# Peptides against a protein of PDB entry 3JWR, part 27

Target 1, 323 residues: chain A of PDB entry 3JWR
Amino acid sequence: TRELQSLAAAVVPSAQTLKITDFSFSDFELSDLETALCTIRMFTDLNLVQNFQMKHEVLCRWILSVKKNYRKNVAYHNWRHAFNTAQCMFAALKAGKIQNKLTDLEILALLIAALSHDLDHRGVNNSYIQRSEHPLAQLYCHSIMEHHHFDQCLMILNSPGNQILSGLSIEEYKTTLKIIKQAILATDLALYIKRRGEFFELIRKNQFNLEDPHQKELFLAMLMTACDLSAITKPWPIQQRIAELVATEFFDQGDRERKELNIEPTDLMNREKKNKIPSMQVGFIDAICLQLYEALTHVSEDCFPLLDGCRKNRQKWQALAEQ
Target 2, 298 residues: chain A of PDB entry 3JWR as posed
Amino acid sequence: TRELQSLAAAVVPSAQTLKITDFSFSDFELSDLETALCTIRMFTDLNLVQNFQMKHEVLCRWILSVKKNYRKNVAYHNWRHAFNTAQCMFAALKAGKIQNKLTDLEILALLIAALSHDLDHRGVNNSYIQRSEHPLAQLYCHSIMEHHHFDQCLMILNSPGNQILSGLSIEEYKTTLKIIKQAILATDLALYIKRRGEFFELIRKNQFNLEDPHQKELFLAMLMTACDLSAITKPWPIQQRIAELVATEFWEQGDQVGFIDFVCTQLYEALTHVSEDCFPLLDGCRKNRQKWQALAEQ

## One batch from the design tools (peptide; aimed at target 1 N125 A190 K194 A287)

Design b1_p30_1_s4 (made by RFdiffusion4, then SolubleMPNN; from b1_p30_1, 14 letters changed)
Fold by OpenDDE base, seed 4:
Structure b1_p30_1_s4 (fold): chain B 323 residues (1-323), chain A 30 residues (1-30)
Amino acid sequence: as target 1 above (323 residues)
Amino acid sequence: MGITEGLQIVREAGEAGMSPEEYARARLEA
């Protein structure tokens, strides 16, 4: 395609120029082409292109395929969300110095997972999928969408001309897919809540050890969640804009719940209760976000900007809730 | 992501007098 030709021929700016190492990064000013260029830079600077012998054209095609398989009519869970998740992963690996704690295969898997973790998201949650009697709800009992996202990821990775993993051995390929699957499934916040206590306890007791395979897997899951939720850490103007996108998508679901399912939506998805957004954001930060970024900062102090951003946004949301 | 499900778990756990972790585990095992 002309898009592929344009991307493949383009000069890829440095990570410094693109600011993709910054935890404060915003994609709002970037074109789709620029987001693809940023993604190429992430793969390159993480040594993934070199170490796994990726062909430039194949990588470009894969990126465009991933982008294409996000829906454009979804307010939040679209390519830009996946891109921002991947950018946060890149920043955590580079600026947060987590790269030095992981294998190349783990890094490869995490980056692919971050970009792929919401593929073909429909702008509705698992509960809606279940209640709407969607065919996916017949295939999976829990984490329905996350299983679907992984299936889409696998489909793209195996598509002709998109095989960015073709340079891997069979064993490396299997390992990478395993980690990708685990990482995507870990983005289900129910699983996060179930598992986070183990992670926090290991940190509290100073028993956290990445040389333990189980603890490594646990850490990768926590890191994925931290990147997936990273919008909450962004500078306030960026946070506000992203919160509007999230609210838009949730309200759209709530409207559909009323219309299609004849149910009253929860407060978070109820357009009529938009005035509760600030207090709900405070609750979200306190219940889900703060402890995660605190724990991540204990693993790597260079991840502090995520925690600091989360704390600052809590104060801002609290101030709005008090008005 | 499941932001709504996550918040629901936290809320319902509180109503049930359980930790979110315990409640999430129970839901995933059902």
Scores: peptide ipSAE 0.494, ipTM 0.936, DockQ to the pose 0.414
OpenDDE base, seeds 1, 2, 3, 5: peptide ipSAE 0.463, 0.479, 0.477, 0.481; ipTM 0.929, 0.933, 0.932, 0.932

Design b1_p30_2 (made by RFdiffusion4)
Pose (drawn by RFdiffusion4):
Structure b1_p30_2 (pose): chain A 298 residues (1-255, 281-323), chain P 30 residues (1-30)
Amino acid sequence: as target 2 above (298 residues)
Amino acid sequence: TEFFEELEEKAQEAHTNEVEEVIFEALWNH
């Protein structure tokens, strides 16, 4: 509660000061309070704060709530993951220049989604909770964890003093939630795989076009995956360390080159055809693929 | 290339909740 006091009264530094405009950004050295501040700057500089009548008091409580609903004991899938995703999402809209390609309702949704796409993640994959017959698997059909992440995001938005959406017309609120649901579900790697082929062709055939309502929402799913694992596009010292966490969390459940080829370079290449200014992601990606390949040969 | 094509096929045929495991097993045994 004091955390709210201190936060809701601190000055939010500029985006330039926070270096959150950068695809090469890192959080290792930021405090907890600082990361919440960057998030406020994100909402502010995307005009989300002014265009949706958000009160500083409410947005702060909500951001803090999401922060406390990520598990600390979880290796990689903690708050800093949701944060590093939203920053990548933010950097994509700004420096990658996509904001000029989509509506205010979509931008707000993507940010809220990127922040909450893994809420309450218990450090285990959909495969495991299905095979272990976790009650969550009994409750949800497909994309089990991602359904849960959303159930949580919504629970928080309906919490008192957290309705950062309270300023929306009912129609606006209604469709924003629809897009948020789609965004969070799209972070299921299975859906990324069972859908990306369609998208990779519209790109390959120089046919892809945003104006098409459907082609757009498909891309929105591809954008979510692009930020969800943007960690692989980081400078080597960072990718080295964040790969250490994904490493531990996976081993805990058990108790890189093939993946980048199979999952990543394919995707970031497509994102750059859609937006050239997004190339740093592709560059950093194959750059790390280079260093992991060299290590794989010892 | 052939390995990734076969993996893609397997991933398409796998249950949505088991795709990550199929990927892990294929890449681990590669």
Fold by OpenDDE base, seed 4:
Structure b1_p30_2 (fold): chain B 323 residues (1-323), chain A 30 residues (1-30)
Amino acid sequence: as target 1 above (323 residues)
Amino acid sequence: TEFFEELEEKAQEAHTNEVEEVIFEALWNH
């Protein structure tokens, strides 16, 4: 396609020029082409292109295929969300120095997972999918959308001309797919809530060891969640804008719940309750986010900007909740 | 701390597909 030709022929700017190592990064000013260029840079600077012998054209095609399989009519769970998740992963790996704690296969899997974790997202949660009796709810009982996201990821990875993993051995391929699946499934907030206690306890007891395979898997899950939720860590103007996108998507779901399911939406998805957003954001930060970024910062002090951003945004939301 | 413990308990009792709603409802009403 013309888009592929343009991307494949483009000079990829440095990570420094693109600012993709910054935890404060914003994609708002970037074109779709620039987001694809940033993504190429992430793969390159993580040595994934070299180590796994990726063909540039194949990588470009894969990125465009992933981007194409996000819906444009979804307010938040779109390509830009996936791209920002991947950028946070890249920043955590590079600036947060987590790269040195992980294998190349783990890094490869995490980056693919971050870009793929919401593929074909419909702008509705698993509860809506279940209550609407959608065909996907018949296939999967738990983490319905996350299973679908992984299936879409796998479909793209196996599609002609998109096989970025073709340079891997059979064993490396299997390992990578396992980690991708685990990472995508870990973005189900329900699984995060279920597993985070174990992670926090290991950190608190100073027993956390990345050489333990189970603890490694747990860490990768927590890192995925930390990147997925990373909007909460962004500079206030960015955070506020993203929160509006999230709210828009939730309100769109609430409108659909009324119209399609004949149910009254929860306050979260009720556009009439927009005034509660600041207090909800404070609660969300306290209950979900703070401990995660504290624990992540304990694993790597260089991740502190995520924690600091989260704390600053809590203060901003609290000030709005008091008005 | 008690509120967060209650949130975790509610989240553990909820069906996985409803956990987000349970959490956010609790947060929204707090």
Scores: peptide ipSAE 0.214, ipTM 0.823, DockQ to the pose 0.683
OpenDDE base, seeds 1, 2, 3, 5: peptide ipSAE 0.163, 0.192, 0.182, 0.197; ipTM 0.800, 0.815, 0.805, 0.814

Design b1_p30_2_s1 (made by RFdiffusion4, then SolubleMPNN; from b1_p30_2, 14 letters changed)
Fold by OpenDDE base, seed 1:
Structure b1_p30_2_s1 (fold): chain B 323 residues (1-323), chain A 30 residues (1-30)
Amino acid sequence: as target 1 above (323 residues)
Amino acid sequence: SEFFERLYKLALEADDNEVMEVIAKALGEA
């Protein structure tokens, strides 16, 4: 395609020029082509292209395929969300120095997982899928959409001309797919809530050890969640704009719940209760976000900008909730 | 929201496996 030719022939700017090492990064001013260029830079600067012998054209095609498999009519869970998740992963690995704690296969898997973790998202949560008796709800009991996202990821990775993992041995390939699956499934907040207590306790007791395979898996899951939720850490103007996109998608779900399921939506999904957004954001930060970024900062102090951003946004939302 | 207020309260006490399961279920319903 013309798009592939343009991407493959383009000069890829440096990570510094693209500002993709910044935790404060915003994609609002970037074209789709520029987001693809940023993605190439992430793979290159993490040494993934060299270490796993990726062909440039194959990588370009894969990126465009991933982008194409996000829906354009979904307000928040689209390519830009996946791209921002991957950018936060890149920043955490580089600026946050998490790269030094992980293997090349783990880094490869995390970057692929971040870009792929919401593939074909429909703008509705697992609860809606279950209650609507969607065919996907018959295949999986838990983490329905996350299983679907992984299936889509696997389909793309195995598609002709998109096989960015063709340079791996059989054992490396199996390991990478296992980590990708675990990372995508970890983006289910229900799983995060079930697992986070173990992680926080290990940190609190100074017993956290990345050489333990179980603790490594736990850390990768927490890191994925931290990147997936990273909008809450952004500078206030960026946070507000992203919160509006999230609210739009949630209200669209609530409208469908009324129309299709004949149920009253929860306050989070109710368009008529938009005045409760500030207090709900404070509750979300306190219940879900703060301890995660605190624990991540204990693993690597260079991740502090994520925690600092989260704290600042809590204060801003609290001030709005008091009006 | 009542949801996040309840979640916050439970999260503060969520060192128990039973409480963690209740929170996980609540998140799946929101």
Scores: peptide ipSAE 0.020, ipTM 0.558, DockQ to the pose 0.178
OpenDDE base, seeds 2, 3, 4, 5: peptide ipSAE 0.018, 0.022, 0.000, 0.019; ipTM 0.515, 0.542, 0.273, 0.489; seed 3 fails the geometry check

Design b1_p30_2_s2 (made by RFdiffusion4, then SolubleMPNN; from b1_p30_2, 15 letters changed)
Fold by OpenDDE base, seed 2:
Structure b1_p30_2_s2 (fold): chain B 323 residues (1-323), chain A 30 residues (1-30)
Amino acid sequence: as target 1 above (323 residues)
Amino acid sequence: SEFFARLYERALAADDNEVGAVIAEALGSA
């Protein structure tokens, strides 16, 4: 395609020029092409292209395929969300120095997972899928959408001309797919809530050990969640804008719940409760975000900007909630 | 009290299972 030709022929700017190592990064001013260029730079600077012998054209096609398989009519869970998740992963690996703690296969899997974790998202949560008796709800009992996202990821990886993993051995391929699946499933916040206590306790007791395979898996899950939620850490103007996108998508679901399911939506998805957004954001930060970024910062002090950003945004939301 | 604030208060009471269930329901990840 013309798009592929343009991307493949383009000069890829440095990570410094693109500012993709910054935790404060924003994609708002970037074109779709520029987001793809940033993604190429992430793979290159993590040594993934070299170490796994990726062909440039295949990588370009894969990136464009991933981007194409996000829906354009979804306010938040679209390509830009996936891209920002991957950028946070890249920043955590580089600036946060997490790269030094992981294998190349783990890094490869995490980056693919971050880009792929919401593929074909429909702008509705798992509860809506279940309650609407959608065909996907017949295939999976839990983490319905996350299983679907992984299935879409696997489909793309196996599509002709998109096989970025073709340079891997059979064992490396199996390992990578396992980690990708686990990482995508970890983005189900229900699973995060179930598992986070173990992680926090290990950190608190100073018993956390990345040499333990179970603890490694747990850490990768927590890291994925930290990147998925990273909008809450962004500079205030960016945070506000993203919060509006989230609210838009949630309100759209709430409207559908009323019309299609005859259900009164929760406050989070109720357009009539928009005045509760500031207080809900404070509660979300306290209940879900703060302890995660504290624990992550304990694993790597260089991740402190995420925690600091989260704390600053809590203060901003609290001030609005008091008005 | 705000919805998530109440969930946080419950989390502080070390009832991770109950908090997890309520949060999962609210977020649609049940």
Scores: peptide ipSAE 0.025, ipTM 0.661, DockQ to the pose 0.185
OpenDDE base, seeds 1, 3, 4, 5: peptide ipSAE 0.023, 0.026, 0.024, 0.024; ipTM 0.653, 0.671, 0.611, 0.661; seeds 3, 4 fail the geometry check

Design b1_p30_2_s3 (made by RFdiffusion4, then SolubleMPNN; from b1_p30_2, 17 letters changed)
Fold by OpenDDE base, seed 3:
Structure b1_p30_2_s3 (fold): chain B 323 residues (1-323), chain A 30 residues (1-30)
Amino acid sequence: as target 1 above (323 residues)
Amino acid sequence: DDFFRELYERLLAADDNEVLDVLLEALGSA
């Protein structure tokens, strides 16, 4: 395609030029081509292209395929969300110095997972899928969409000309897919809530050990969630704009719940309760986000900008909730 | 708005096996 030719022929700017090592990164001013260039740079600077012998054209095609398999009519869970998740992962690995704590296969898996974790997202949550009796709800009991996202990820990875993992051994390939699956599934907040207590307790007791395979898996799950939720850590103007996108998507779901399912939406998805967004954001930060970024910062102090951003945004949302 | 506060309290009160159901009921998976 013309798009592939343009991407493959383009000079990829440095990570410094692209500012993709910054936790404060914003994609708002980037074209789709520039987001793809950023993605290439992430793979390159993480040594994934070299270590796993990725062909440049194949990587370009894969990136474009991933981008293509996000829906454009979804307000938040689109390519830009996946891209921002991956950028946060990259920043956490580089600026947050987590790269040195992980294997190359884990890094590869996390980056692929971050880019792929919401593939073919339909702008509705698992509860809606279940209640609408969607065919996917017959295949999976829990984490319905996350299983679907992984299936889409696997489909793309195995598609002709998209096989970025072709340089891996069979064992490396299996290991990578396992980690990708676990990482994508970990983006289900239900699983995060279930597992976070163990992680926080290990941190609190100074018993956290990445050499333990179970604790490693737990950490990768927490890191995925931290990147997935990283919008809450962004500079205030960016956070506000992303919060509006999230609200738009949630309200669209709420409207569909009323129309299609004859269900009154929850406050979070109720367009009529838009004025509650600031207080809900404070509650979300307190209930879900703060402890995670505190724990992550404990694992690596260089991740502090995520925690600091989250705290600052809490203050901003609180101030709005008091008006 | 006590939505997330109530959710948090429910999550704290839930058994590990109930956490998923509580979340799905309140906000679903993100």
Scores: peptide ipSAE 0.028, ipTM 0.705, DockQ to the pose 0.220
OpenDDE base, seeds 1, 2, 4, 5: peptide ipSAE 0.022, 0.023, 0.023, 0.024; ipTM 0.652, 0.540, 0.552, 0.668

Design b1_p30_2_s4 (made by RFdiffusion4, then SolubleMPNN; from b1_p30_2, 16 letters changed)
Fold by OpenDDE base, seed 5:
Structure b1_p30_2_s4 (fold): chain B 323 residues (1-323), chain A 30 residues (1-30)
Amino acid sequence: as target 1 above (323 residues)
Amino acid sequence: SSFFEELYRQALAADDNEVGAVIARALGEA
């Protein structure tokens, strides 16, 4: 395609020029081409292209395929969300110095997972999929969409001309797919809530050990969630704008719940209760976000900008809730 | 207080797993 030709021939700017190492990064002003260039830079600067012998054209095609498999009619869970998740992962690995704690296969898996974790998202949550009796709800009992996202990821990775993992041994390939699956499934907030207590307790007791395979898996799951939720850490103007996108998508679901399912939506998805957004954001930060970024900062102090951003945005939302 | 603020308050007083399940259901993820 013309898009592939343009991407494959383009000079990829440095990570410094693209600002993709910054925790404060915003994609709002970037074109689709620029987001793809950023993604190439992430793979390159993490040494994934070199270490796993990726062909440049294959990587370009894969990125474009991933981007194409996000829906444009979804307000928040689109390519830009996946791209921002991957960018936060890159920043956490580089600026947050987490790359030094992980294997190349783990880094490879996390980056692929971050880009792929919401593939073919429909702008509705697992509860809606289940209640609407969608065919996907017949395949999976739990984490319905996350299983679908992984299936889409696997489909793309195995598609002709998209096989960025072709340079891996069979054992490396199996390991990578296992980690990708675990990482994508970890983005189900229900699983996060279920598992976070173990992680926080290990941190609190100073018993956290990345050499333990179970604790490694747990850490990768927490890191994925931290990147997935990273919009809450962004500078206030960016956070506020992203919160509007999230609210738009949730209100669209709520409208569909009324119309299609004949149910009253929760406050989170109720357009008539938009005035409660600030207080709901404060509650969300307290219940879900703060402890995660505190624990992550304990593992690597260079991740502090995520925690600091989350705290600052809590204050901003609280001020709006008091108006 | 918002719904999530109340759930957070309950999480401090109750089993984290139980409150977590309630939060997950409220978000539509469980």
Scores: peptide ipSAE 0.029, ipTM 0.615, DockQ to the pose 0.169
OpenDDE base, seeds 1, 2, 3, 4: peptide ipSAE 0.028, 0.029, 0.027, 0.021; ipTM 0.601, 0.623, 0.645, 0.527; seed 3 fails the geometry check

## One batch from the design tools (peptide; aimed at target 1 L189 A287)

Design b2_p8_3 (made by RFdiffusion4)
Pose (drawn by RFdiffusion4):
Structure b2_p8_3 (pose): chain A 298 residues (1-255, 281-323), chain P 8 residues (1-8)
Amino acid sequence: as target 2 above (298 residues)
Amino acid sequence: EDFYLDLY
């Protein structure tokens, strides 16, 4: 509760000061309070705060709530993951210049989604919880964890003093939630795979076009995956360390080049054809693929 | 594919 007091009264530094406009950004050295501050700057500089009548008091409580609903004991899938995803999402809309390509309802949804796309993640994959017959698997059909992440995001938005959406017309609120659900579910790697082929062709055939309502919401799913694993596009020292966490969390459940080829370069290449200013992601990606390949050969 | 899904 004091954490709210201190937060709801601190000055939110500029985006330039926070270097959150950068695809090469890092959080290693930020405090907890600082990361919440960057998030407020994100909402503010995306005009989400003014266009949706958000009270500083409410947004702060909500951001803090999401922070406390990520598990600390979990190696990689903790708050800093949700944060580093939202920052990548933020950097994509700004420096990658996509904000000029989509509505205010969509931007708000993507940011809320990127922040809560892994809420309460217990450090284990959908494959494991299904094979171990976790009750969550009995409750949800497909995309089990991602359904849960959403169930949580919504639970928090309906919490008192957390309705950062309270300013929306009922129609606005209704469709924003629809997009948020789609966004969070799209972070299921299985859906990314079962859908990307369709998108990679519209790109390949120089046919892809945003105006098409359907082609757009598909891209929105591809954008979510793009930020969800943006960590692979980081400078080597960072990618080196964050790969260490994904490493431990996986081994805990068990108790890189093939993946980048199979999952990543394919995607970031497509994102740049859609937006050239998004190339730093593709550059940083193959750059790390280069260093992992060299290490694979010892 | 299954390998990378499991890995993920």

Design b2_p8_3_s1 (made by RFdiffusion4, then SolubleMPNN; from b2_p8_3, 3 letters changed)
Fold by OpenDDE base, seed 4:
Structure b2_p8_3_s1 (fold): chain B 323 residues (1-323), chain A 8 residues (1-8)
Amino acid sequence: as target 1 above (323 residues)
Amino acid sequence: VQFYLDFY
């Protein structure tokens, strides 16, 4: 395609030029091509291209395929969200120095997972999918959308000309896919809530050990969630704008819940309760986000900007909630 | 907590 030719022929700017190592990164000013170039840079600077012998054209095609399989008519859960999740992962790996704690396969899997974790997202949550009796709800009982996202990820990885994992051994391939699946599934907040207590307790007791395979898996799950939620850590103008996108998508779901399901939406999804957004954001930060970024910072102090950003945004939302 | 499970 013309897009592939343009991407494959383009000079890929440095990570410094692209600012993709910054926790404060914003994609708002970037074109779709630039987001793809950033993605190439992430793979290159993590040594994934070299270590796994990726062909440049294949990587370009894969990136474009992933991007194409996000819906454009979804306000938040689109390519830009996936890209920002991957960028946060990259920043956490590089600037946060988490790369030094992980294997190349784990890094490969996490980056693929971050880019793929919301593939073909429909702008509605698992609860809506279940209540609407969508065909996907018949295939999966739990983490319905996350299973679908992984299925889409696998489909793309196996598509002709998109096989970025072709340089892996059979064992490496299996391991990578396992980690990708676990990482994508970990983005289900229900699973996060279920598992986070174990992680926090290990940190609290100073018993956290990445050499333990179970704890490693747990950490990768927490890291995925931390990147997925990383919008909450961004500088206030960015956070506020992303929160508007989230609210738009949620209100669209709430409107559909009223029309299609004849139910009153929860406050989070209720357009009429827009005035509750600040207080809901404070509650979200307190209930979900703060402890995660605190724990992550304990694993790697260089991840502190995520925690600091989250705390600052809590203050901003609290101030709005008090008005 | 359930209220926020679908957040983001």
Scores: peptide ipSAE 0.283, ipTM 0.905, DockQ to the pose 0.670
OpenDDE base, seeds 1, 2, 3, 5: peptide ipSAE 0.276, 0.258, 0.269, 0.272; ipTM 0.906, 0.901, 0.903, 0.902

Design b2_p8_3_s2 (made by RFdiffusion4, then SolubleMPNN; from b2_p8_3, 5 letters changed)
Fold by OpenDDE base, seed 4:
Structure b2_p8_3_s2 (fold): chain B 323 residues (1-323), chain A 8 residues (1-8)
Amino acid sequence: as target 1 above (323 residues)
Amino acid sequence: AQEFLDAY
């Protein structure tokens, strides 16, 4: 395609030029082509292209295929969300110095997972999928959408001309897919809530050890969540804009819940309760986000900008909630 | 916290 030709022929700017190492990164001003160029740079600067012998054209095609499999009519859970999740992962690995704590296969898996974790998202949550008796709810009992996202990820990875993992051994391939699956499934906040206590206790007791395979898996899950939720850490103008996208998608679901399911939506998804957004954001930060970024900062102090951003946004939302 | 579990 013309798009592939343009991407494959383009000079890829440096990570410094693209600012993709910054925790404060915003994609708002970037074209789709530029987001793809950023993605190439992430793979390159993480040494994934070299270490796993990725062909440039194949990587370009894969990126475009991933982007294509995000819906354009979904307000938040689209390519830009996946791209921002991957960028936060890249920043955490580089600026946050987590790269040196992980294997190349783990890094490869995390980056693929970040880009793929919401593939074919429909703008509705697992609860809606279950309650609407969607066909996907017949396939999976728990983490319905996350299983679907992984299936889409696997489909793309196995598609002709998209096989970015063709340079891996059979064992490396199996390991990578296992980690990708675990990472995508970890983006189900229900799983995060179940598992985070173990992670926080290990940190609190100073018993956290990445050399332990179970703790490594736990850390990768927490890191995925930290990147997935990273919008909450962004500079206030960016945070506000992303919060509007989230609210739009949630309100669209709430409207569908009223119309299709004949239920009153929760306050979070209720358009009539838009005045509760600031207080709900404070609640979200306190219940879900703060402890995670605190714990991540204990693993690597260079991740502090995420915690600092989260704290600053809490103050901003609290100020709005008091008006 | 339950309200957020289902939403994100």
Scores: peptide ipSAE 0.319, ipTM 0.908, DockQ to the pose 0.742
OpenDDE base, seeds 1, 2, 3, 5: peptide ipSAE 0.318, 0.309, 0.284, 0.308; ipTM 0.911, 0.908, 0.905, 0.906

